# Ledger of designs, part 71: peptides against a protein of PDB entry 7PB4

Target 1, 105 residues: chain A of PDB entry 7PB4
Amino acid sequence: KMLNIKEYKEKLLSTLGEFLEDHFPLPDRSVKKKKKNIQESSVNLITLHEMLEILINRLFDVPHDPYVKISDSFWPPYVELLLRNGIALRHPEDPTRIRLEAFHQ
Target 2, 218 residues: chain B of PDB entry 7PB4
Amino acid sequence: DALQMAVGYFEKGPIKASQNKDKTLEKHLKTVENVAWKNGLASEEIDILLNIALSGKFGNAVNTRILKCMIPATVISEDSVVKAVSWLCVGKCSGSTKVLFYRWLVAMFDFIDRKEQINLLYGFFFASLQDDALCPYVCHLLYLLTKKENVKPFRVRKLLDLQAKMGMQPHLQALLSLYKFFAPALISVSLPVRKKIYFKNSENLWKTALLAVKQRNR

## One batch from the design tools (peptide; aimed at target 1 K9 K11 L13, target 2 L120)

Design b2_p22_8_s1 (made by RFdiffusion4, then SolubleMPNN; from b2_p22_8, 11 letters changed)
Fold by OpenDDE base, seed 3:
Formats: C-alpha cells, sequence, structure tokens
Structure b2_p22_8_s1 (fold): chain B 105 residues (1-105), chain C 218 residues (1-218), chain A 22 residues (1-22)
C-alpha cells in the first residue's frame, strides 16, 4: 500500500509539474527588458511548482506553524492564484505569510 | 419535507388568510434554523433564503434569524452572494442586517464556490468602508479579496484619509499593510509593524456551525 | 482558465492527502 501511494504521488507530482509548465508558466523575462527602470532587482522568481513544494513541505514539517513567508521570489500572481482558489490561506495576522490548505484535516 | 415547506413559505410569502401567521412563520423559521445548524443548507436553499433575508420582505428580526442560519451544507453559490449584495444596494435592509451580512460573508468566505464575480464587487465593498458600522467587517472582507490589481493610488488615498478620520484602527491597519505588501511604493507612510492583525472575530457567531460543516465535508 | 485553476486545486488537494497517508 505505501509503495503504491508513493508511486502514485510521484506520478501525480510529475503530472502536476507538466501541468504547471503548460498552464502556469512564469512570465518570460524577455518582455520586461524594455522598461529600463533601474531596480531590475535580479529576484529570481520561483516556479509555481517550487512554491507549492515549499508550502506542502512546510505544512507537514511544521504543522503547528505551517505558514511560509512570502519572499520576493514569490510571483504575486501565483500567490493570488493559490489564495483565490483556496489552495493557500493568508495568515490572519501577517499578510506576508501564507499556508497551504490542510486538505487532509 | 419540512424544510422544503419552510423554504417555500418564505419564498411565496405568507398566505393572507391564515389567522396564525406568526405561529406559522415561527414554525418554519425554527425548521430552517434546526436544519441549518444540524446539517447545513443546500446551495439552492441558501440562494432563496439569503435573498429573502435581504429583500426586506420580512421584518428585521426575521431577516436576522434567517441570515444567522445561512449555513451551507457544502458550498454557497457565488451568484447568491452577488444577488445578496444587489439587495444591499437597494437599501431595504436595516443597518444591522448589513453588518450581519458582512460578518456572514467573511465567516462563510471559504465556502463560497467561486470568487471571480465577488472580486468584481471590490469597488462596491471598498465604498462601504465609509460606513463606520461596516468598516471593520468590510476591511476584513477586502483583506480576503484584495489583489495587486485592486491596489490603486486613489484607494490608498481613501484608506489614508479614512485612517486620519477614524484613527489607527486594527482592521484598517491590516488592510493598509496588505496594500503596502502589494504596492509598497504607494504607501510611503511607515505603518507600525503590528505583528497582530486584529479583525473582529466574525466567525464567533458561526464557529460551531463552521466546524460542523468542515467535519461533514471531510 | 477557470478549469485549469480548478484542476490545480484538485491536484494539490490530492497531493496533500497522499502526503498525509505517507
Amino acid sequence: as target 1 above (105 residues)
Amino acid sequence: as target 2 above (218 residues)
Amino acid sequence: SAEDEALLRLMVEELVILEAEL
């Protein structure tokens, strides 16, 4: 049973990865080049996949404080996407923190 | 069933001829309350009853009781919420009913099936911030709804003006902090780093019901 | 699309459930 669950999880993760790449890609860095405004903060945006991984890991690693601090690497549209779909929840006291919905609870 | 009869009564309204109108009303209201608190209401039942509660068809006491039992079995339709907001615009409901509605909306926010149309009502909710009675709950609602795209310079100005008028209210600070998060360049004012955002616990009225809904939907 | 967002939720939900079983 556990092996089957693990295999299924791995398959689902792979499918999710592909799905995210196809439907929720990061905006091409190329288009932002034209407006020369100075603070090209070289903030490497993480993929939605990476964001979800962080959130899932935090949910299970630290269940008593499952909130992740939103960094500059978090693309705001992804944060909004997760929140509006009930995938993530904003911390009631700290708008800079989000958690994954505890679907297993 | 008893619930269908009760909902039908509220929908169709009291038949003129019954001498026992008040007893009948109370019976049906209790039926709705009992089912709502035990099992929750179907989305269709909420659609009907929520509109009735806000339409001014019944007295404020009845409307308040109906609104308090708008507990979903599973989900609330976004369309029901949009319709409800439309009734708020007509102004036939009492101020207390409006407050209760916003409290309900915040408490039930996660049970609303979709948010796309509600997000389009952002401007309407934002305008309601000027109502001192609604402001705490509207701030909480906006805290849930606010996207980066909603954070506009004119709204920032309005929030700052409101803060100047009402003082540094915790709920307003929460919303401003969120605005600063999305658009730090628009809010030059050093917001006190309040570690705790204090919204009035709108959930308190429905806490037990919400727990029951979550348990049923597991 | 709204469909894609719904599917995303479903997939994440399933992942969380699976992780909890592990």
Scores: peptide ipSAE 0.661, ipTM 0.448, DockQ to the pose 0.312
OpenDDE base, seeds 1, 2, 4, 5: peptide ipSAE 0.660, 0.656, 0.656, 0.659; ipTM 0.447, 0.461, 0.467, 0.448; seed 2 fails the geometry check

Design b2_p22_8_s2 (made by RFdiffusion4, then SolubleMPNN; from b2_p22_8, 11 letters changed)
Fold by OpenDDE base, seed 5:
Structure b2_p22_8_s2 (fold): chain B 105 residues (1-105), chain C 218 residues (1-218), chain A 22 residues (1-22)
Amino acid sequence: as target 1 above (105 residues)
Amino acid sequence: as target 2 above (218 residues)
Amino acid sequence: SELAEQQLRLMVEELVILRAEL
């Protein structure tokens, strides 16, 4: 039974990865480098997959404080997507922190 | 069913021929209160009773008691909330009932099945920030509803004007911090880094009931 | 797409449930 659950989890993770690439890709940074010296602090935006992984891991690794601090690597539309769909919740006292919904509880 | 009879009484109104109208009303109100606090109410019962509480069909005391027992068994229909907000626009309810409704809406927010239509009412809720009695609870509601698309220059100006008028209130600072998060270019003012956002605990009236609802739905 | 957002929620929900069972 446990082996089957692990295999199913891996399959679901793979399917989720493909689904996210198809439906929720990061915007192409094809905005023309107009040469203005905007030190584009190249904040590497993380994928929605990576964001979900962080949130899921935090939920299980630190169940008493399952909140993740929103960094500059978090693309704001992804944060809004998760909040809008009830996948994530904003911290009641800190708008810079979000948690995954505890669907297992 | 005693609850169905009670809901039917409030829906149809008092039958003219009852000599003891107040005793009958109190009996039905107690029936609704007992079921709501013990088990919660079905979405259909909340739809009917919430509409009655805000329509002005009964006196303020009765409406207040009905609104206080709008505790869901499972979920609240978004349509019920939209209808309730429509009654707020008609203005037949007391100021205290409006405050209680916003407290209820914040407390029950997670139990509302959908948020799409409620999000369209953002402008209506934002306009209610000008009411000093509503402002703390409306800020909390807007904190839950605000998306980047809602953060407009005119709303930023209104929030800053409110802050200038009312001072640095924790609930207003919470909303401004969220606005700055979504649109940092619109808010040049250095907001104090408050580690803690304090909303008035709207849940206090329903704390025990909400814990019971969450436990039953687990 | 609204449908895609609903599917995302379902997939995440299932992943969380599965992880809780492991």
Scores: peptide ipSAE 0.645, ipTM 0.489, DockQ to the pose 0.308
OpenDDE base, seeds 1, 2, 3, 4: peptide ipSAE 0.643, 0.643, 0.644, 0.644; ipTM 0.474, 0.468, 0.462, 0.467

Design b2_p22_8_s3 (made by RFdiffusion4, then SolubleMPNN; from b2_p22_8, 14 letters changed)
Fold by OpenDDE base, seed 3:
Structure b2_p22_8_s3 (fold): chain B 105 residues (1-105), chain C 218 residues (1-218), chain A 22 residues (1-22)
Amino acid sequence: as target 1 above (105 residues)
Amino acid sequence: as target 2 above (218 residues)
Amino acid sequence: SALDEQLLRLMVEELVILEAQL
């Protein structure tokens, strides 16, 4: 039983990954080097897939505090996407923290 | 091609300037209907028209007519079905359109090229069992989709609760019997051994068309 | 698209439900 669930989960994750790559790709890093001296902290943005993995893992690993702190690696449009669609929720007291919706509850 | 013009009309929408919008719409709808019933539609045409039928772009009467003529020439793309299911979530289609879609999906199930992505929508379909109007058709769809991995304790509980609420419906019994087949330990209730699984014949709306499709693809 | 966003939600919902059963 558990093996079948794991296999199904893996298949779903794979399908989700492909879906996200096709429909929600990261913006091309071709931000033209405008010369301004601002330390372009080359913030490595994570994929939406990676973001969802983090959120899912946190939801189940730490169910009493399922919130993840929004880092600079979180592309703001992805955060807004998740919130707008009710996939994620902001922490009521800390807007810098989000959790995955507990769809199983 | 008349069909391409008709599909293009539905895709782009009615051009504001035509005084005879309704006549033009009816003309194009009849073109689609005629081709669909005679020859079937290409997968690309179904992709476009199925999305239109469920998007709420047109009125319920038009959407119903479009959906009724979603007859494949050969295959239906799984992607088209996935997109269509997504439109069901947006809630822009009527309840009658949703029912018709599930009937269509069951009737056309064998003509869908792949099932991998549709199987991932199992949970969504299962949630739709709570709708009394959809329940018979969703049970049939789930009966076609259910794999051992889908049979979970929480779904068993939901099915049993639904049976307690709605009574021992033939379609629900069919699904429960399949669940018991895959996971006998999860269903302690003795289900009547029905030798015949009875679903509402969703195929009746397309029976003639489906026969024609099968004949063309031989 | 709005459609893609709805599909995303459905997939994530199913993933969460599956994970809860593990």
Scores: peptide ipSAE 0.669, ipTM 0.451, DockQ to the pose 0.466
OpenDDE base, seeds 1, 2, 4, 5: peptide ipSAE 0.666, 0.667, 0.662, 0.667; ipTM 0.584, 0.450, 0.600, 0.577

Design b2_p22_8_s4 (made by RFdiffusion4, then SolubleMPNN; from b2_p22_8, 13 letters changed)
Fold by OpenDDE base, seed 1:
Structure b2_p22_8_s4 (fold): chain B 105 residues (1-105), chain C 218 residues (1-218), chain A 22 residues (1-22)
Amino acid sequence: as target 1 above (105 residues)
Amino acid sequence: as target 2 above (218 residues)
Amino acid sequence: SMADEQTLRLMVEELVILQAEL
């Protein structure tokens, strides 16, 4: 039973990865260098897949504090996407922290 | 080729300069209908036209006619179905188009080349059970898709709650019976032993076409 | 698309439920 659930989970994760790559890719870094002195803080943005993985892991690893701090690696449109769809919740007192929705509860 | 011109018209949209847009549309639609019912459509043609039918690019009448002629020559690509399901979520298609799509999906299920990605959409289809118009066809689809790993306690509860609300519907009973087969410990309720699974004949719209497809592929 | 966003929600919901069963 557990093996089948694990295998199904892995398949679903794989399909989610493919789905996210197809439908929610990171914007191409070809943002035209308009001239202004925006310090190229080469912040490596993480994929939406990686973001979801972090959120899922935190939900189960630390159930008493399931919140993840939004880093500069979190692309703001992805954060908004998750919040808008009720996939994630913002911390009531700290807007820089988000949690995954506890769908199992 | 007349079919290529018709598909290209639907894909690219109407050329602005045509004074008689409706006559041109009808001509191309009839071309697609004639080929689809006579010979079936190639997987690539279905990919294009199915996407168009669900995108809301055209009016409901046109979309309905396109969807009714999504008859394969041989196979339907799973990717086409996944894309189509994505359009259902956008809500640009009518309720009648959604019903027709699920009927089509059930009728054409055996002609879809792969089922791996469709099986991953199980949760999406299951959520559509709450729509009273979709429920009979979604139950049939879920009956075709359900594996042991899909039978979860929360889904059992949702099905039982739905049964309490809607009564003992034949399509719901068929799905619950399958769930009980895979996970008897999750369903304590005695289900009537139905010797025959009863679903609405979704294939009735395509019965003659499906027979022709099966005959050509033998 | 809004469809893709709904699909995403459902996939994540399913993943969370599956993870809770492990």
Scores: peptide ipSAE 0.669, ipTM 0.422, DockQ to the pose 0.558
OpenDDE base, seeds 2, 3, 4, 5: peptide ipSAE 0.665, 0.662, 0.650, 0.661; ipTM 0.408, 0.403, 0.675, 0.653

## One batch from the design tools (peptide; aimed at target 1 N85, target 2 F124)

Design b2_p23_3 (made by RFdiffusion4)
Pose (drawn by RFdiffusion4):
Structure b2_p23_3 (pose): chain A 91 residues (1-28, 43-105), chain B 212 residues (1-189, 196-218), chain P 23 residues (1-23)
Amino acid sequence: KMLNIKEYKEKLLSTLGEFLEDHFPLPDVNLITLHEMLEILINRLFDVPHDPYVKISDSFWPPYVELLLRNGIALRHPEDPTRIRLEAFHQ
Amino acid sequence: DALQMAVGYFEKGPIKASQNKDKTLEKHLKTVENVAWKNGLASEEIDILLNIALSGKFGNAVNTRILKCMIPATVISEDSVVKAVSWLCVGKCSGSTKVLFYRWLVAMFDFIDRKEQINLLYGFFFASLQDDALCPYVCHLLYLLTKKENVKPFRVRKLLDLQAKMGMQPHLQALLSLYKFFAPALISVKIYFKNSENLWKTALLAVKQRNR
Amino acid sequence: SRMEKEVVVLEEISLRLKMAAAA
């Protein structure tokens, strides 16, 4: 059961990365890829389940933040505009 | 054959400025509907015309008439439905066309050969609940399509939030009752749906439905 | 259990971004 989930997770992650690079590229400060941004969000969602918000730095490409906001992937802090969290799809 | 000429004409896409082309398009569309309303269309023709109508090619009237004449002689391939969902995801489709398609998918539900690959698109179907123009028809579709495996906690939470936003709507209440039946531990709270008239009810389709 | 939860998140992200790309 565990190995099956692992194989599925790895396959999903690789194909997601390829899809991101194919359909959501950077234009050319130092910006990070959308993949790294999603990784930071996922990591913070499970590492700190009581505060899953991550600050928005200059490395976050505003179009990526707005993309994640429009598609119900990322959610804005009720008061602090510099923080965003990942939607807890598992619950 | 008389119908294959019209299928090929519609596969060629829209052509030049109209000198006599309006009459040609009308003749081809009339031929298709006559065949559809007399004895029905085959799976291949339907696979072609449904996806042509749900694409950006041709105007709204042509796509509306094609959708209103999508009547199967036997069965409907599920791969055609998958491509149709994909064309909906493209976004170059009219709202009224989307409503008509969901109505068609509800009406033609028992004429799709397989429904497992369609159920795999439950997420795409569910995401369309945000749109309040598609909301009743999407709810009607999900009432038919929902299995036990599809009742995930996130969907229950989002459906409860949508109920709180829109109120206890009939279609929302029917879908929520189905969700309660399938997963009572995740939440506490088939049949009549408004605007559920079968627009595609030909006589032969009726005898096939009764034979079903 | 954590791995199963992360899989659900990745599936939803993948679905929603495919919809966004298609739009």

Design b2_p23_3_s1 (made by RFdiffusion4, then SolubleMPNN; from b2_p23_3, 10 letters changed)
Fold by OpenDDE base, seed 3:
Structure b2_p23_3_s1 (fold): chain B 105 residues (1-105), chain C 218 residues (1-218), chain A 23 residues (1-23)
Amino acid sequence: as target 1 above (105 residues)
Amino acid sequence: as target 2 above (218 residues)
Amino acid sequence: LKLEKEKIVLEEIFRRLQLAAAQ
């Protein structure tokens, strides 16, 4: 039983990863390379996969405070995608914090 | 044709180190401008050129001119708008280009084919209310996009905080009135009954072009 | 129990994202 659940979880994560790459890719950053001079901190956006991993891990590792602070690495369209589809919830008093929905409860 | 050559130039960039780079750029830019204002651009041409204007591939003057001529022949693809917004997040466009984009987006809103994906960008647009230069145009855009589901307590608080900071701006009052319509329990404050919703639309750069588009699509 | 809960969460995330992509 546990082995089958683990294997299924790994397969689901892989399939989700592929799905996210196909349907929700980050915007192509290829254009950033040429203009060297503007020192503005290239905000390293994370993938939707990485964002979900952070949210899932926080939900299970810190269930009493499952909220993650929205960093500049969080692409705003991804945040709204998760919020709008009920995958994540915004903190009621702190709009800079989001949590994964506790679908297992 | 001349337009395809012009679009291809902007997409692929200058092929050779031609001595006449600036003349070639200006020639192609004028070609795009002339066709856009006369006939409008195809959705595919807008997709290409809009992304170029926001990517920072060219200088601000060129990007501004490209963005000013993003006039549809028929429709604008929602995907083009979503991609463009991604460049606002990631790209190095000027503040003036961002203002121009929001003005364009409001002006062209009815010509965007779908709104499902653009509605997912609601929070991104809402975050841009903090920019004083963008705020009037973002309020207008949000007025067009807002559904009951978007009216949340934290957004109400943010709008009231902005009102406290900026005063009773007509565009902010318009958006707050819409929020009160969808969620009256979240806005206890009496809003002044404004008979007319006023957004700063006096100098719509595209007014003549939009009339021409509407006439062609009739 | 943790793995089962994680599975449920992942399945629901995936389902909701599939619905979002189909719109």
Scores: peptide ipSAE 0.600, ipTM 0.520, DockQ to the pose 0.311
OpenDDE base, seeds 1, 2, 4, 5: peptide ipSAE 0.580, 0.577, 0.585, 0.586; ipTM 0.694, 0.687, 0.690, 0.687; seed 1 fails the geometry check

Design b2_p23_3_s2 (made by RFdiffusion4, then SolubleMPNN; from b2_p23_3, 8 letters changed)
Fold by OpenDDE base, seed 3:
Structure b2_p23_3_s2 (fold): chain B 105 residues (1-105), chain C 218 residues (1-218), chain A 23 residues (1-23)
Amino acid sequence: as target 1 above (105 residues)
Amino acid sequence: as target 2 above (218 residues)
Amino acid sequence: KNLEKELIVLEEIKLRLEMAAAE
């Protein structure tokens, strides 16, 4: 039973990943790395899949404080997408923190 | 045509072998400027050139000139705007370029084909209110974008805090009045009844061009 | 038990994002 659930989770994550790539791709940042040395912290935006993984992991790893701090790697449209669709919630006192909704409760 | 050659130059970059890189750059820039101000640019041309202006591929002076001539023939693609905002997040743009972009975005707002994806950028734009140079233009943009669902208690608090810091600025008052309209229970403070909403005239740079675009689309 | 709960969360996220993509 546990093995079947793990396999199902992996399949679901894979299917979700493909879905997210098709419907919610990151804007095409063809930033060709010209090598000039200035540590312009090219904030690498993470995919929606990666963002969801972070939020899900936090929800289950730290259920008493399931909030994740919004970093510069979080693409603002993704944050707003999750908030608008009730997938995530903002912290009531700290707008820089978001949590996944606890749909399992 | 001359415009396609100019756009292609900016897209592909300067070919290494041209001895007179600056003269060639200036020639192509003038071509883009002339067409943009006379006829406007196609949505595809704006998509290419807007990304170039914000990517840091060229110097700030060139980027500023390109951005100033992002005048549509008909419409601007929403996708072009989303991509442009994504470049602003990379931090390669000067403060002056950011100001110019927000001025452009406000001035060209009605020519953007769709607003659904731009509305998803609401939180990003709202965060830019803390920049004193951007604040007047961001308030104007937010005034155009704000829906009832965007009016949250934390955003009300941030606007009131900003007003406490900066004083009763006309652009902040305009945005707060809109927030009060959508959510009167969140704003207990009496706002002065302003008969006229005043934003900084973002249209000044493109006034003649905007009139021409409106005439072509009638 | 946590794995089953994770599946419930993932299924709900997928459903909501599918609805969002259809709008």
Scores: peptide ipSAE 0.613, ipTM 0.508, DockQ to the pose 0.299
OpenDDE base, seeds 1, 2, 4, 5: peptide ipSAE 0.612, 0.609, 0.608, 0.613; ipTM 0.649, 0.643, 0.491, 0.544; seeds 1, 2, 5 fail the geometry check

Design b2_p23_3_s3 (made by RFdiffusion4, then SolubleMPNN; from b2_p23_3, 8 letters changed)
Fold by OpenDDE base, seed 3:
Structure b2_p23_3_s3 (fold): chain B 105 residues (1-105), chain C 218 residues (1-218), chain A 23 residues (1-23)
Amino acid sequence: as target 1 above (105 residues)
Amino acid sequence: as target 2 above (218 residues)
Amino acid sequence: DRLKKELEVLEEIELRLKLAAAE
């Protein structure tokens, strides 16, 4: 039973990953190569998949404080996407922190 | 078509190592400028050129000139705007380019075909309020975008903090007044009754062009 | 139990994102 759940989870993650790549891609990174202007720290944006993984892991690893600090690697449109669709919640007192919504009834 | 050749040049880059790369660039840039100001650009052309202007493919001077001529013939696709904002997130554009983009976005707001996706970027725009150079234009943009659902306690606090820092700026007051309209319980502070909401629009770089667009689309 | 809960969360996220993409 556990093996089946693990396999199913992996399959779901794979299909979700494909879906996210198709519908919510990051800005085209291809332009990174040329001018390394040193000063502007090219903040490496993480994928929506990676962002969700962070949020899910935090929810289950630290259930008493399931909030993740919004870093510069978090693409603002992704943050808003998750907030707007009720997938994530902003911390009531700290707007720099978000959590995954607890969908468990 | 001269315009197609010009757009193709910017999209694909110089095909041949021509000795006179700068002259060719200038020629194509002038072509785009001339067509944009006379007739406006098609949505597809704006889509291509707007992204180029923000991608860092060319120098700041060229990018600025391209952005200044992003004048629609009819409409601008919201997808173009979303893609443009994505480039802002990558941080390859100069501060001046960001300012110009927000000015452009405000100026061209009514010509954007849809607003649903742009509204999802509300938080991104709101975060840009902390930039003193962007603040006036971002306030104007937010004034156009704000819905009741966007008015949250933490955003109210941020606006009030910003007001405490910057003073009672007209653009900030306008936005706060709108926030109070949507959520009067969140703003207990008495706002001065302004009869007219004034944003910096007198120096709109596109004023003449916008009039022409409106005339063509009647 | 954790894996089951994680799966449920993922399913809900997928559903919500699919709805978001359809708008």
Scores: peptide ipSAE 0.592, ipTM 0.522, DockQ to the pose 0.297
OpenDDE base, seeds 1, 2, 4, 5: peptide ipSAE 0.561, 0.556, 0.584, 0.566; ipTM 0.728, 0.734, 0.486, 0.718; seed 5 fails the geometry check

Design b2_p23_3_s4 (made by RFdiffusion4, then SolubleMPNN; from b2_p23_3, 11 letters changed)
Fold by OpenDDE base, seed 3:
Formats: sequence, C-alpha cells, structure tokens
Structure b2_p23_3_s4 (fold): chain B 105 residues (1-105), chain C 218 residues (1-218), chain A 23 residues (1-23)
Amino acid sequence: as target 1 above (105 residues)
Amino acid sequence: as target 2 above (218 residues)
Amino acid sequence: KRLEEEKIVLEEIYRRLLLAAQE
C-alpha cells in the first residue's frame, strides 16, 4: 500500500509539474526593456511548482504554524492565483505570510 | 428570538394555507431571509430548513425561497446534505428545486464540514447526469467529489456516451479531463485544453453571501 | 498517513488549478 501511494504521489507530482510548466510558466525574461540603468534586480523567481512544494512542506512540517513568508522569489501573479482559487490563505494579521489550505483535514 | 420563532413555524407550522397563515408565512420567511443574508444560519437551522424545503411540506415558491437562503454562518452539516439528497430520491420536489439544490450544493461545497458520506453518494449523483437540466451542475459537483477510486471504466463509457449524445459540453469536458488525470489509461482521446470556463460560475446566486461567509470564517 | 494526506492535497491543488487554467 505505501509503495503504491509513494509511486502514485511521484507520478502525481510529475504530472502536476508538467501541467504547471505548460499552463503557468514563468514570464520569459526576454522582454527587452530599453537600456535605462534600472538595476535588473536579478530576483530569481521560483516556479509555481517550487512555490507549492514550499507551501506543502510547511503545511505538513509545521502544522501549528503552516505559514510561509512571501519572498521576492515569489512571483506576485502566482501568489494571487493561489489565493484567488482558495489554494492558499493570507495570514489574518500579516499579509506577507500565506499558508496552503489544509485540504487533508 | 424572531429567527427561532420563524424556524419553529416552518418545522411545526400548519400545512393548510389560510390568508392569515400566508401573512404569517411571509413574515417568518422574510425573517429567515434577512438573517441568512446578513449573518448566515446556524448548522441546526440549515438542517431544519433544508429538510423542509425538500420535503414538499410547502409550495414550490416557498421551498425555492427557503433554499435560496440556506447560507451558513460557519458550516453546513454533512448529515443535512445527506438528508436533503434522500428527499431528492422521494421525488416530492420540483425539477426547478432539484436544479437549485445542486447549484446550492456546488456553491456551498467548501462549507460542508465533512465529505465522507457525500462521497458515498457519488453513484447517485453520477446517475443524475442523464437529466439534461441537472447535467451541468452534477458535472460540477462530480468534478469536486471525484477521486481516483471513482474513475471506473463503466463511468468513462457513460461520460463518453453522454458526450456523443449531447456534444462536447464544457462541463463534461472538465469532468473527463479530471478522469484522464486520475486514470489516463481509460481515456485515450486527446481532450483539447480549450480556454473555456468549464462551469457556469457567473450564475452563482450566492456570490455575495459566500464572500461574507468566507470573511466571517477568516 | 502523511503520504496519503499529501496525495489528497496535491489532487485538490491540481483540481483547482485545472479550473483556473481554463479561465
């Protein structure tokens, strides 16, 4: 049973990963904004897959405080996507913190 | 409390309409409507009123108004939903009431405390796909309920047959896409990922109420 | 137990994002 669940989880993660890459890719950096000196804050944006992994891990590792601080690596449209679709919730007192919805409870 | 008196009237009140009873009925109905839309109803109040709305105790107009104000303060009991589905089987409610109930069930799905017993009703809901009036809403409900264990070859065949009969409906396509996710070996057909809203969310009668409930539960 | 719970969470995330991708 456990092996089958693990294999299924791995397949589910792979399928989700492919789905996220196809439907929710990161914006291509290739928009040549004109040369003015605004330091391209080379903020390495993480994928939606990586963001979800962080949120899932926090939900299960720290169930009493399942909130993750929104970093600059979190692409704002992904945060809004998760919030709008009820996948994540903002902390009531700290808008810079989000949690995954506890769909297993 | 005015609400308790109103709920008590619907629970115990006389079935036979008289003119004075109609004014009293309207007064109590307005009381329930006002509280439900302003504050939501307690789970116990929803249990009572939902049962009344589907039992055929009152006329279709009253039942429709009651069902439209089944807005939770916090949660809806799964047992209330199971009881409500049992009334659908008895067939004393109108077709319009059935449609409204499925719309309500989809709209309030996240506020139902548990899903275990509702998941056992999967086969009943799936059988209701044959009703053309219910089909869009049942597909949405099934989309919310479907687990891997529900995706069986006979259900895939039924959905494909339904698609052959009704055409490629967005709500059927959504459900088939989810079925393909859970059991890709059962669905060889390439489902075109069409950028189409799968389910009619725009017609959610409770959109404003749901926002208020979500704000109270935060 | 955790693996089953994680599976439920992942399935629900996919379900919701699948709808969002169609909007």
Scores: peptide ipSAE 0.680, ipTM 0.851, DockQ to the pose 0.309
OpenDDE base, seeds 1, 2, 4, 5: peptide ipSAE 0.678, 0.677, 0.677, 0.682; ipTM 0.849, 0.849, 0.849, 0.852; seeds 1, 2, 5 fail the geometry check

Design b2_p23_4 (made by RFdiffusion4)
Pose (drawn by RFdiffusion4):
Structure b2_p23_4 (pose): chain A 91 residues (1-28, 43-105), chain B 212 residues (1-189, 196-218), chain P 23 residues (1-23)
Amino acid sequence: KMLNIKEYKEKLLSTLGEFLEDHFPLPDVNLITLHEMLEILINRLFDVPHDPYVKISDSFWPPYVELLLRNGIALRHPEDPTRIRLEAFHQ
Amino acid sequence: DALQMAVGYFEKGPIKASQNKDKTLEKHLKTVENVAWKNGLASEEIDILLNIALSGKFGNAVNTRILKCMIPATVISEDSVVKAVSWLCVGKCSGSTKVLFYRWLVAMFDFIDRKEQINLLYGFFFASLQDDALCPYVCHLLYLLTKKENVKPFRVRKLLDLQAKMGMQPHLQALLSLYKFFAPALISVKIYFKNSENLWKTALLAVKQRNR
Amino acid sequence: SLHEKLLFQKVEELVIVEAEFRT
């Protein structure tokens, strides 16, 4: 069961990365890829389940943040505009 | 054949400025509906015309008439439905066309050969609950399509939030009751739906439904 | 759009399988 989940996870991740690079590229400060942004969000969601918010730095391309906000992937902090969290789809 | 000429004409897409083209389009569309309302269309023709109508090609009236004449002689391929959901995801489709398509998918549910690949699009179907114009028809579709495996906690939470936003609507209540039946531990809380008149009820389709 | 919806679906599945894998 574990290995099946692993194979599925890795396949999903690789295909997701390819999809992101194909359909959500950077334009050309130092910006990070949307993949790294999603990785940071997913890591913070499980590492700190009581505070899954990550600060928005200058490396976050505002179009990516707005994209994640429009599609129900990322959620804004109720008071702090510089923080965003990932939607907890698992619960 | 008389129908294949119209299918090819619609596959060619919209043409130049109209000198006599309006009459030509009308003749082809009349031929298609006559065939559809007499004995029905085959799976291949339906696969072609449904996706042509759900695409950006042709105006709203042509797409509306095509959708209103999408009556199967036998069955409907599920791959055509998958491509139709994909065309919906493209977004170049009219709202009224989307409503008509969901109504058609509800009406033609028992005439799709297989429904497992369609159930695999449960997420795309569920995401359309945000749109309050599609909400009743999407709820009617999900009432038919929902299996036990589809009742995930996230969806229960989002449906409860939508019920709190919109109120205890009949279609939302019916879908929530189905979710309760399938997963009572995730939440506490088929049949009549408004605007569920079968627009595509021909006599032959009625005999086939009774034979079903 | 199509790509936005696909992105949502893929991210939703990844978050769920990430939780299952950690369990």

